# Designs tried in a protein design run: peptides against a protein of PDB entry 8HF1. Part 224

Target 1, 320 residues: chain A of PDB entry 8HF1
Amino acid sequence: NVMLYATKPTEVMVSFPHQEQVLTVTRLISAEIEKFYVSLDLMNIGVQPIRRSKSLQCLRDPSKKSFVKQLFNDFLYQMKEYGIYAASIAIISLIVEFDIKRRQAETLSVKLMHRTALTLCEKIRHLLVQKLQDMTYDDDDDNVNTEEVIMNFSTPKVQRFLMSLKVSFADKDPKDICCLVFVERRYTCKCIYGLLLNYIQSTPELRNVLTPQFMVGRNNISPDFESVLERKWQKSAIQQFRDGNANLMICSSVLEEGIDVQACNHVFILDPVKTFNMYVQSKGRARTTEAKFVLFTADKEREKTIQQIYQYRKAHNDIA

## One batch from the design tools (peptide; made by RFdiffusion4, then SolubleMPNN)

Design b2_p24_7_s1 (from b2_p24_7, 13 letters changed)
Fold by OpenDDE base, seed 2:
Structure b2_p24_7_s1 (fold): chain B 320 residues (1-320), chain A 24 residues (1-24)
Amino acid sequence: as target 1 above (320 residues)
Amino acid sequence: KKREEELKKLYEEIQQQLNTPIPE
């Protein structure tokens, strides 16, 4: 029995300083969202006729107010965890969603609610873009998508992630790269994808090296909520990654059992590993002989993260 | 110059971390 020594990926940890970006703009945005929540709670949207659309989610909030709050809470999380630059991309996704919901609104009250949310998103977008422009000394080059702007308005975690990509992949052959990036939340995939597109375009050493894609895991809750467009896009993104037309894939969940994604040489875990399953399944994608499994940790949480990895290693060895 | 040196040092630190396995 040739024990195929499945070469365990090299596990590495990149540390970052725990610095909250205490910008006046982030406080202003948070205060505007909280003020909006107070106004939203006062809005009489009426009982929406529960159309028997099989969507279990429509049963939970007849006013759809909780969904609006969820999107803004998710945005606030992204702004805190990834920074102002990532937030400037994330807000566009909210604008698109609220415009769709505004157009699909069956009542004037729901239409007005989504319009008010959309107006707030445009105000937030303006505040974010203005703050990104404050670093461009030259009035003429309104390009907020420079490496410097991206780095300065990203959290220390995202800075270390981007720098780790540059160090790992600068001037390499694109064919030699198979990289996965795991994030916790579905909306983070699209946000980090947009950030990476701009970063790669602004970084000469990566421009012709990295081609990112993103994939959102199937929400186990309802396969019916994935638009036909989202499913087509996911299939296309996976196919591009299999064909080598994309060499970096951003994922929010473990690729379901049966998504045959090639053996990756790099797996980056951008968010904390919260479960043993996430550890095993993400690590299990780093299958090449020189594969790296890269974790990001705040300096203050370094020891706790190391102990958690030792527990997961032990548990994995006990099952294997 | 000083900012470039600080950035260079930070890249060197990241490179070192990326090449240092988590101990067994």
Scores: peptide ipSAE 0.558, ipTM 0.941, DockQ to the pose 0.899
Fold by OpenDDE base, seed 4:
Structure b2_p24_7_s1 (fold): chain B 320 residues (1-320), chain A 24 residues (1-24)
Amino acid sequence: as target 1 above (320 residues)
Amino acid sequence: KKREEELKKLYEEIQQQLNTPIPE
């Protein structure tokens, strides 16, 4: 009975200004997606054969239109919550998904639908990249991955997160770092991972310090739909983090399913803590003596966030 | 530059926040 004296992590809060980056490009992109939804609703893609596979196949939307809308809605959320730079990475994931779906299309109409979605994603990518290049004098794609560009085209939340990483980890020994970054949504893990790779590479103080990985939680969608590649990636990412080959893990709240991640010295909660379970699970990973549990909040929501943390602390103490 | 000073101040603010526990 090793009483794991769970040393309570130091809970800290980093505030960010609530600035809606009202960029013309984001409005244009949103308007193009809305126009696409109107066109998508008018598309007759026919009745898709419901392949009743015996496993808990979530009812494939027989139209596959809901999935298309979901991906674009997820993209719009990322663009809003994380900024244009993160959106430029996120759109690549949509391009890949729609290209896969286009190739897997059983009908010409479905193929055309995914092709139209893909063409829109390519247009969005060009608009985003062009906007990133407005800050760079040189047309070289490599110039959009500078610390300055990443910072300027990230939301205040992401700016404060990146700055918090720099302040926390600049010139530290990689072995002394075990960091978790929690995000709400599964797709955000990959987006923030790509952003962090570029940020770390462009930031000398972090380049040899942080080695990020990402973990996509298991979809509640049957493990049968999880590609063998995704499962291999998850296992590899977890193992690299366990072995210390990665010292920063980006994960979604879906870590609910028993991923035994090591005791961390830093836990960053990039998105709002919406549930008590998320609070307990994420905080419960910060187990070192000097562990920090870092929350990000808009200045206007600071007090509300503090009160919510007090409620969660109370509820946690009542169960312990 | 004024921007560099503003950025420095912002890093100092973040450092302070990272070192300030949420009260019990």
Scores: peptide ipSAE 0.612, ipTM 0.952, DockQ to the pose 0.884
Fold by OpenDDE base, seed 5:
Parts: C-alpha cells; sequence; structure tokens
Structure b2_p24_7_s1 (fold): chain B 320 residues (1-320), chain A 24 residues (1-24)
C-alpha cells in the first residue's frame, strides 16, 4: 500500500473589486432582449410533436421558445460576469446556433422565430463592436483585440484572471506548464477560449508560452445535439493537451464525467465553487509538488469564500 | 506615469496573493 501522499496543492485566493459594470450599452442590450421575449411569447409557432426522450428537460418546451430564451439568458450572464469584450465573442456562438436552427426548422413559423433571434444577435454584435471601437482611434476591426481593449472591457474578475496568468507564466518554458481553467457553464468555455487567444496574441510575454484549448463535458441531455464536429473537437482538444500541443485547458463539469485529464501544476477556478465534488475533483488535478489551486473572489465575499473552503477542507479530511 | 504606477502596484498585489497560501 504505497499511500502516494498526493502533495496537497497550495490553495491561493485572488481578490477583485465588486464593481457592477453599469454601461449604457449593457442596459440597451438587456432592454432589447426583454422586448424580444415579449414578442417571442406572443409568437404562435404551433404544437410541436413531443419526442418521447424523458431526459431532454430543455426540449420539453413544445414551442422551442425556452431554448431560445436559455441561449439569450446565458449570453446575458456572460456579459454580466465576464464583460463586454467576452460578450462580443459569446454573441458569435448564438449567431451560429440560431443560423443552424433556422436551417433545420421544420415549419415556417419556427424558421421565422430563429430568423428574428438571429437578427437580434446581429444587432447586439454591432452594438458591442461599436462600443469596443469607441476606445480605438482606428476603424480597423483588428484594433479591438489589443491588450488595452480586452482589459478595459473585461470585468474585474477577468482582469485579475488575465493578470494572474501573466504573472504566473510570463517567459516560462511551455513544456513546464500544465494549466486547467474551470468555469461553471458550457458556453463560457468557448467564450473564455476566444478571449484568451486574443489576449495571448496581444501579450508578447505569453504569445509563445501559452497554447489554450477548451473542452466541454458531454451534455447528458442530448448526445444527438452534440454535432459530430463538437465530438471531434473534444477528442482533438483532449489529445492535444495530452500530447503537450496545448498547455492550458478551459473546462466545465468535465471531471464529473470521467474524462481523464493529466495531472496539472496549475488549476484556476474562475467561477465560484458551488459543490464539494467540484472542489475535490478540480483540486485533485493539481497533483505536482509545486501545484497551485487558485480561487477568485470579490472582496466583499472573501470571508464567506474562505469559510466555504475550510468546510470543504474539513469534509475532504473526514473522508480521506 | 500615475496609471502605470497603479498598474505596477496591482501586479505586485496579485503576485503577493498568488504566493500567499490560504491559512489552515
Amino acid sequence: as target 1 above (320 residues)
Amino acid sequence: KKREEELKKLYEEIQQQLNTPIPE
């Protein structure tokens, strides 16, 4: 019985100021989405045949309206939690999804619903890009992807996360880095991935150091909605991370699904740890001798977060 | 200058936090 004394990772906490980003553009976007919900509720799309799959909670809306609202609610969450820059990336994923759903629509009414949602996403994208350009003197689209624009239009949490990456990994050997970034929501993985690509490209100290990738857990809800492309992407992403072709992996819920990820030297928890299982599983990936487990907290919630970590530590020691 | 000094202090604070373990 070699009790491999799994070296407990060093747990650290990075604080950020609690600032509500009250921008006029975010209020305008929220108001446009609320107006769209009123219009969507009045839209008659007919009775859709209930497909018998019991597990599809999200597809239980016979009107598919709940799915449309879910995507916009996830977008609003990302805009609030990660900022306008992240929202400009997140909206592209909605555009792609609604265009696919528009093409797959079995009825003219459902096709029109997805077209109306798509038109709103295009308007939102324009409003976001215009706001990013307000800080740039040059009308060139490439100029919105600077370190300054990314930082200024990100929430304090995301700012501290990006700065923590720069402090942790500037000028290091890429081979010595194995980093996980945990987020709560599936759609956040792709949004933060796109943000990191642009940030790394704009940051000389990281450009040849960090190679990001993302993986999303298997939605138990609909393996049928995992496009063959998403499954191929997930397999490729995991393989690239195992082979060392990627050294930073953004993931959500992946560890609960038994995806075998290698032992890492850094684990960043970008969103609040809501469950003991998430704490143990994410921490259990930081297995190297010098491994860091990094939490982010608002200054006002620092003490509450510390107490939660002590409860999780105690519960973990009582099971071990 | 002032903004650069504020940014430098913020990086120093983050570095300190990243090197300070959460107490047992």
Scores: peptide ipSAE 0.613, ipTM 0.953, DockQ to the pose 0.893
Fold by OpenDDE base, seed 3:
Structure b2_p24_7_s1 (fold): chain B 320 residues (1-320), chain A 24 residues (1-24)
Amino acid sequence: as target 1 above (320 residues)
Amino acid sequence: KKREEELKKLYEEIQQQLNTPIPE
């Protein structure tokens, strides 16, 4: 029995500057969303009949207004944490969701609420796309998906993440790469996936090297409400990663559920590690001899992040 | 020129950080 000593991954930290400058467009978008919240609070959508079906007890908000606010708050978070380019991708997911909810609306008032939300999303999309186009010198080159545009309209955190991928993987054999990217929120997986597809396509050194996939964690919504489509997508994405057809997987912290993923040589933590469990589980995926566990921190939070890692190391050694 | 030199230095800094373990 060769005891395969589980080699501990090398833990590294990449620092990024704190961005103080809020762009005029982000202030305008935030103000339009706040104005919409005031209008939403004044909307009388009526008391929705509590459908007595015991299984739908998870319809917490009979007004469905909290769900609309949640999606816009999640979008505002995405725009703040990842930048305008990521926000231009994230807003499309809101458009799709509000159009589905508009079609599924049982009342005219609920249909109107989702229509108003959809109209705001289209306005936001236009403002974002217009701002991305302001940097293209050629009026005819509608291509907002260049490396330069992606980098210039991403937060310093995302810039350092993309640069770290380029430094780590430029001109490597795709077979030698098994990379995980952890994010906190499920909707961020799809947004960062779309950003990475465009970045990799625009970066010659990565175009034939990295093939990304994403996994959306199972919501604690009963397995019955997970769309058959989402379950099929998850199975396909995992299988592609197992078969080596994808070598970079973006996932939320929900990889806690027993997904047998191959031993990875790179684990990137794009969002702050908030829990000991997230630390142990994400680090525990970096199992190769030369594996790297990469954290991102603001320069001002560097010391606090180091102290948190020391606490997690200590706690892990006390349990092991 | 100046931006290219600044970008080069930034890539060198990231490479150094990626190769520097967090101390024990």
Scores: peptide ipSAE 0.612, ipTM 0.952, DockQ to the pose 0.890

Design b2_p24_7_s2 (from b2_p24_7, 10 letters changed)
Fold by OpenDDE base, seed 4:
Structure b2_p24_7_s2 (fold): chain B 320 residues (1-320), chain A 24 residues (1-24)
Amino acid sequence: as target 1 above (320 residues)
Amino acid sequence: DEREKQLKELEEEIRQQLETPIPE
């Protein structure tokens, strides 16, 4: 029994100002989604054929309306928590999903519902992109993927996260980096991945240093072709991270299910640590001698977050 | 640029925070 002296990672906290980005565009987008919900509630999509797929998932195929509302609610959350730039990436995932669902629609009414959702997403995308372009003073550089644009249109939390990556990893050897980024929600993994790709590409100090991947938890037992592709992609992403071909992995909390991720030297918790299990599991990945466990907190919640970490430390020591 | 200066100052603040462990 080699007592793996789990080297206790250095726990650090990065604070960010609690600024509600009260942008007119975010209010407009929220209002358009609310109007769409009223319209969606009035839509008669008829009796949904119960696909007797033998998989247990058939029982919880959420009403096609409920799924649409979930995606928009998830988008609204991302726009609020991560900012307009992240929202401009997140909306693309909704566009793709609604286009797939539109093509797979068994009824004209369902097809129309997904088409209406898609049209709204396209409108939202245009509003977001237009707002990102408003800061590009040079009419000639339509490139909204600059470090400046990303930073300006990200929430203070995301700004501090990106800057923390820059400060931590600028000009380092890629082989010396094994970084995990934990986010609360599955859809956030892909959004933050897209944001990081653009940020790394726009940041010379990181361009040849960080190679990100993302992992979505296995909870989609969806027997559909997408679930097979997602599973293949997840296996590939894990393997790339294991092989050192990727040195930063974005994970949702749903990684509880048995992903043997290597010992990392950095663990970033982008979203609040809501549970003891999340604390232990995420912290337990920071196993190198100089490992850092980085938390992000609003300035006003700093003390409360510290007290919560002390409670989790105590509870962890009582179990160890 | 004043904005670039502010970003550098913020980067240094973040560096200091990343070097400051949460007390035991």
Scores: peptide ipSAE 0.604, ipTM 0.953, DockQ to the pose 0.885
Fold by OpenDDE base, seed 5:
Structure b2_p24_7_s2 (fold): chain B 320 residues (1-320), chain A 24 residues (1-24)
Amino acid sequence: as target 1 above (320 residues)
Amino acid sequence: DEREKQLKELEEEIRQQLETPIPE
C-alpha cells in the first residue's frame, strides 16, 4: 500500500560523451601499481595468526595481500570513472587506510607491506597533485581546488553531474533542497563528497546553498572494523540530513536497508542502475510533487539505458 | 572567453535535458 501514494518522480537522463582520459599520468600510475603488485606477490609475510575476533576479511585473506590489491583496484576504477581530480581525493582514503593497517600490524613483514603500499600512495598523490598544478602555474595547494581545475580534470560524467547541480540549485533556498546522490561503491561516497566540498566552495552560486554529507553503507565484509566512531558518524550524518543541516546526501546503494530518509525532491544516480531493486528504492525516495530522478548515461549507452528504464517501469507497474 | 562560452552552452544543454522527461 505505501507504493500507491508515491507521486511518480519525473525521470530525466543527462548524457555525456564517452571520452577516455588518455593522460600520461594515468598510464604512469597504472604501471606503478602493476609493478607494485609484482613486488607484493614476492613479499613473504608469513602465516598470519587468525584471531577468533578477526574480521571475515582476515579469514578470506590471511596474507592481507588481496585487500591491498582491492583498494588499489578500487582506486584505479575511481580514477577511470571520475577523473584525476577525484583520484587525488580518493588516494587520501587509501593513505589513511594503509596507515591504520601499518600501525595495527602484528608482524614486521605486514608492517613493511603496508609501508610499501603507503609509499606508493604518496608517490601517486604527488603525481596527481603535480598534474593538477600544471594548470595553475602556482605551487599553492589552494589554487588546485578551483572550479576550472575540478572541471578540467573530471570525467565528462562528473562534469555533467556538477553542472546539473549548478543548474538545479544555483541561488535556491537551502530549505527547499533535499537531494540524494547514489553511487555504486562505498569509497566513491567519500571521493565525491570531497570533490563536492571543493566545487561548492569554488562556485559562488552554490555557496551556502548546498551542504553535502555522505553516508557509507555498513561494511558487510568487515563489520568489526566499523569503529564506534564510524557508526556514530553515520548516525550523525543521517541526523544532519533529517534536521536540514545537510541538504545533499551521497549514498552507496546500501540505503536499501531501510534508512528512513525523508522524501527528497532530487535523486541523482551517478553510476549506472544495475538492478531493479536499486531503481525502485532510489526512485522511491523522490516523493515530492516536483521530484526529479536524474540518470547519467554515456551517449553510446543511451538507447540501452532507455530500454532498461522501460523494463524497470514495466516491472514496477506490474507490482504496484 | 571561448571556453566560458562553451561552458555556458553546455550548461544550457544540461538545463534542457533536465527539463525533458524520459518518454513513456
Scores: peptide ipSAE 0.601, ipTM 0.952, DockQ to the pose 0.904; fails the geometry check
Fold by OpenDDE base, seed 2:
Structure b2_p24_7_s2 (fold): chain B 320 residues (1-320), chain A 24 residues (1-24)
Amino acid sequence: as target 1 above (320 residues)
Amino acid sequence: DEREKQLKELEEEIRQQLETPIPE
């Protein structure tokens, strides 16, 4: 019995300083969103006819106001956790979503609600872009997508993540790279994907090395909510990763059991590991002999994170 | 540039962390 010593991935921790981006622009944006919530609560959008469309979401909020608030709350989270640069990408996703909802609105009141949300998103986008441009001393080079701008307007966590990618993969053969990046939220996948595209394009050492894709886990909510387009895109992204046309995949923590993702040599956990299942599922993708499992932690939470990893290691050894 | 030096120093710190396993 050759016990195939399943080479356990090397677990690594990258620390970052806990710095809140105390920018006037972030406070202004947060205040504008809070004012919008007050206005939204005062909007009489009427009782939406409960069309018996089997969408469980229509049953939870007939007003669709909670969905609007959820999107802005997710945006605020991303701005806080990933920084202003990531927020400038995240706001575009809100604009697209609210424009779709505005066009699909069955009532004038719902159409107006989504229009008001769009107007706020455009204001937020302008404030973010203006702040990113404040670093470009040359009035003529409106390119806010430089390595310098990305790094300066990213949180310390994202800075350490980007630098970890640069250090790990600079000038390597793309074929030797199979990288997973796990994030907690579905919206974070798109945001970090857009950020990585711009970072890789601005970083010569990575431009021809990393080809990112993203996959959002199937919401445990009914498969009916995934647009046919999103399902097609997910299948295409997985196929590109299997074929080696993409070598970095950003995934949300809700990987359904049975996404046959190939054995990876790098697994980055960008967000805190909150559950044993997340630990086992993400670590279980780092299956090559030299596989690295990389965690990011604030310096203040380092000891607590180490203790949590020891608990998860123990629990994993007790089940195995 | 002092900023470029600080970035290189930080890259080296990250490299060292990436090479240091979490103890057993």
Scores: peptide ipSAE 0.604, ipTM 0.952, DockQ to the pose 0.898
Fold by OpenDDE base, seed 3:
Structure b2_p24_7_s2 (fold): chain B 320 residues (1-320), chain A 24 residues (1-24)
Amino acid sequence: as target 1 above (320 residues)
Amino acid sequence: DEREKQLKELEEEIRQQLETPIPE
């Protein structure tokens, strides 16, 4: 009966200050997206032919406009929650998505809509990159991927997360590290992955210590709509983590029970724990005797977060 | 530099938080 020796991970909380200072560039970008939404609402894209394919009935909102707004709303969330540096990575994913959709557009009106969205993304990218370059003293050093630039243009939450990785893993043996990083949104996985690649490369103490990967949770979109490429990539990322070729995995909260991942010694929860299920599933991955379960909280929300953890501990003990 | 000192102080604060369990 192997259930009895479930070593409970040590639960710890890292606090970060609430940043009130909204940069002028973030206000400008938000205002440009709002202006674009007004323009988008006025666009006549025509009645989309309801292709009566029975399999497409599960596509909830056939509005191609709602999908465009969702991507920009997700971008605005990334910029607010993770900072300008993370936003500079996130915008590239929007550019790729809108270019694909522009090419796949069956009508001129839909093609124009995606082209307009793409033009806005390129403007946003330029504004972000220009702001990152303002910190480089040398006009010729186009390298916005330094530890200093990453740290200065990240939110206090992301700063504390990066410093927590540095403090936890500096100069350790890569084989002794098995780390999970949980995020709420699927698009955050790729954004934080890109940020970590650049941070690790710029941080000598971590460069040969941490090898990150990411997993995007399966959307409830039928496995038939998951690109064969996404499924292959997920299998490869999981296999690299199992083989020890990667020792840090970024994942969305939807790690379904079926991903057999090795016992981890560190679990970082970068976003707020919103559900009991997320708490149990993420904590249940920290299975080593010295495992740490690390939460991040704003100082103003610290007490509320502690009380929520006590409620989840109680509920977990009542089911166990 | 004062900035480097502040970063080291913050790293030590984070270390202490990472070593302090959430009470039962």
Scores: peptide ipSAE 0.603, ipTM 0.952, DockQ to the pose 0.909

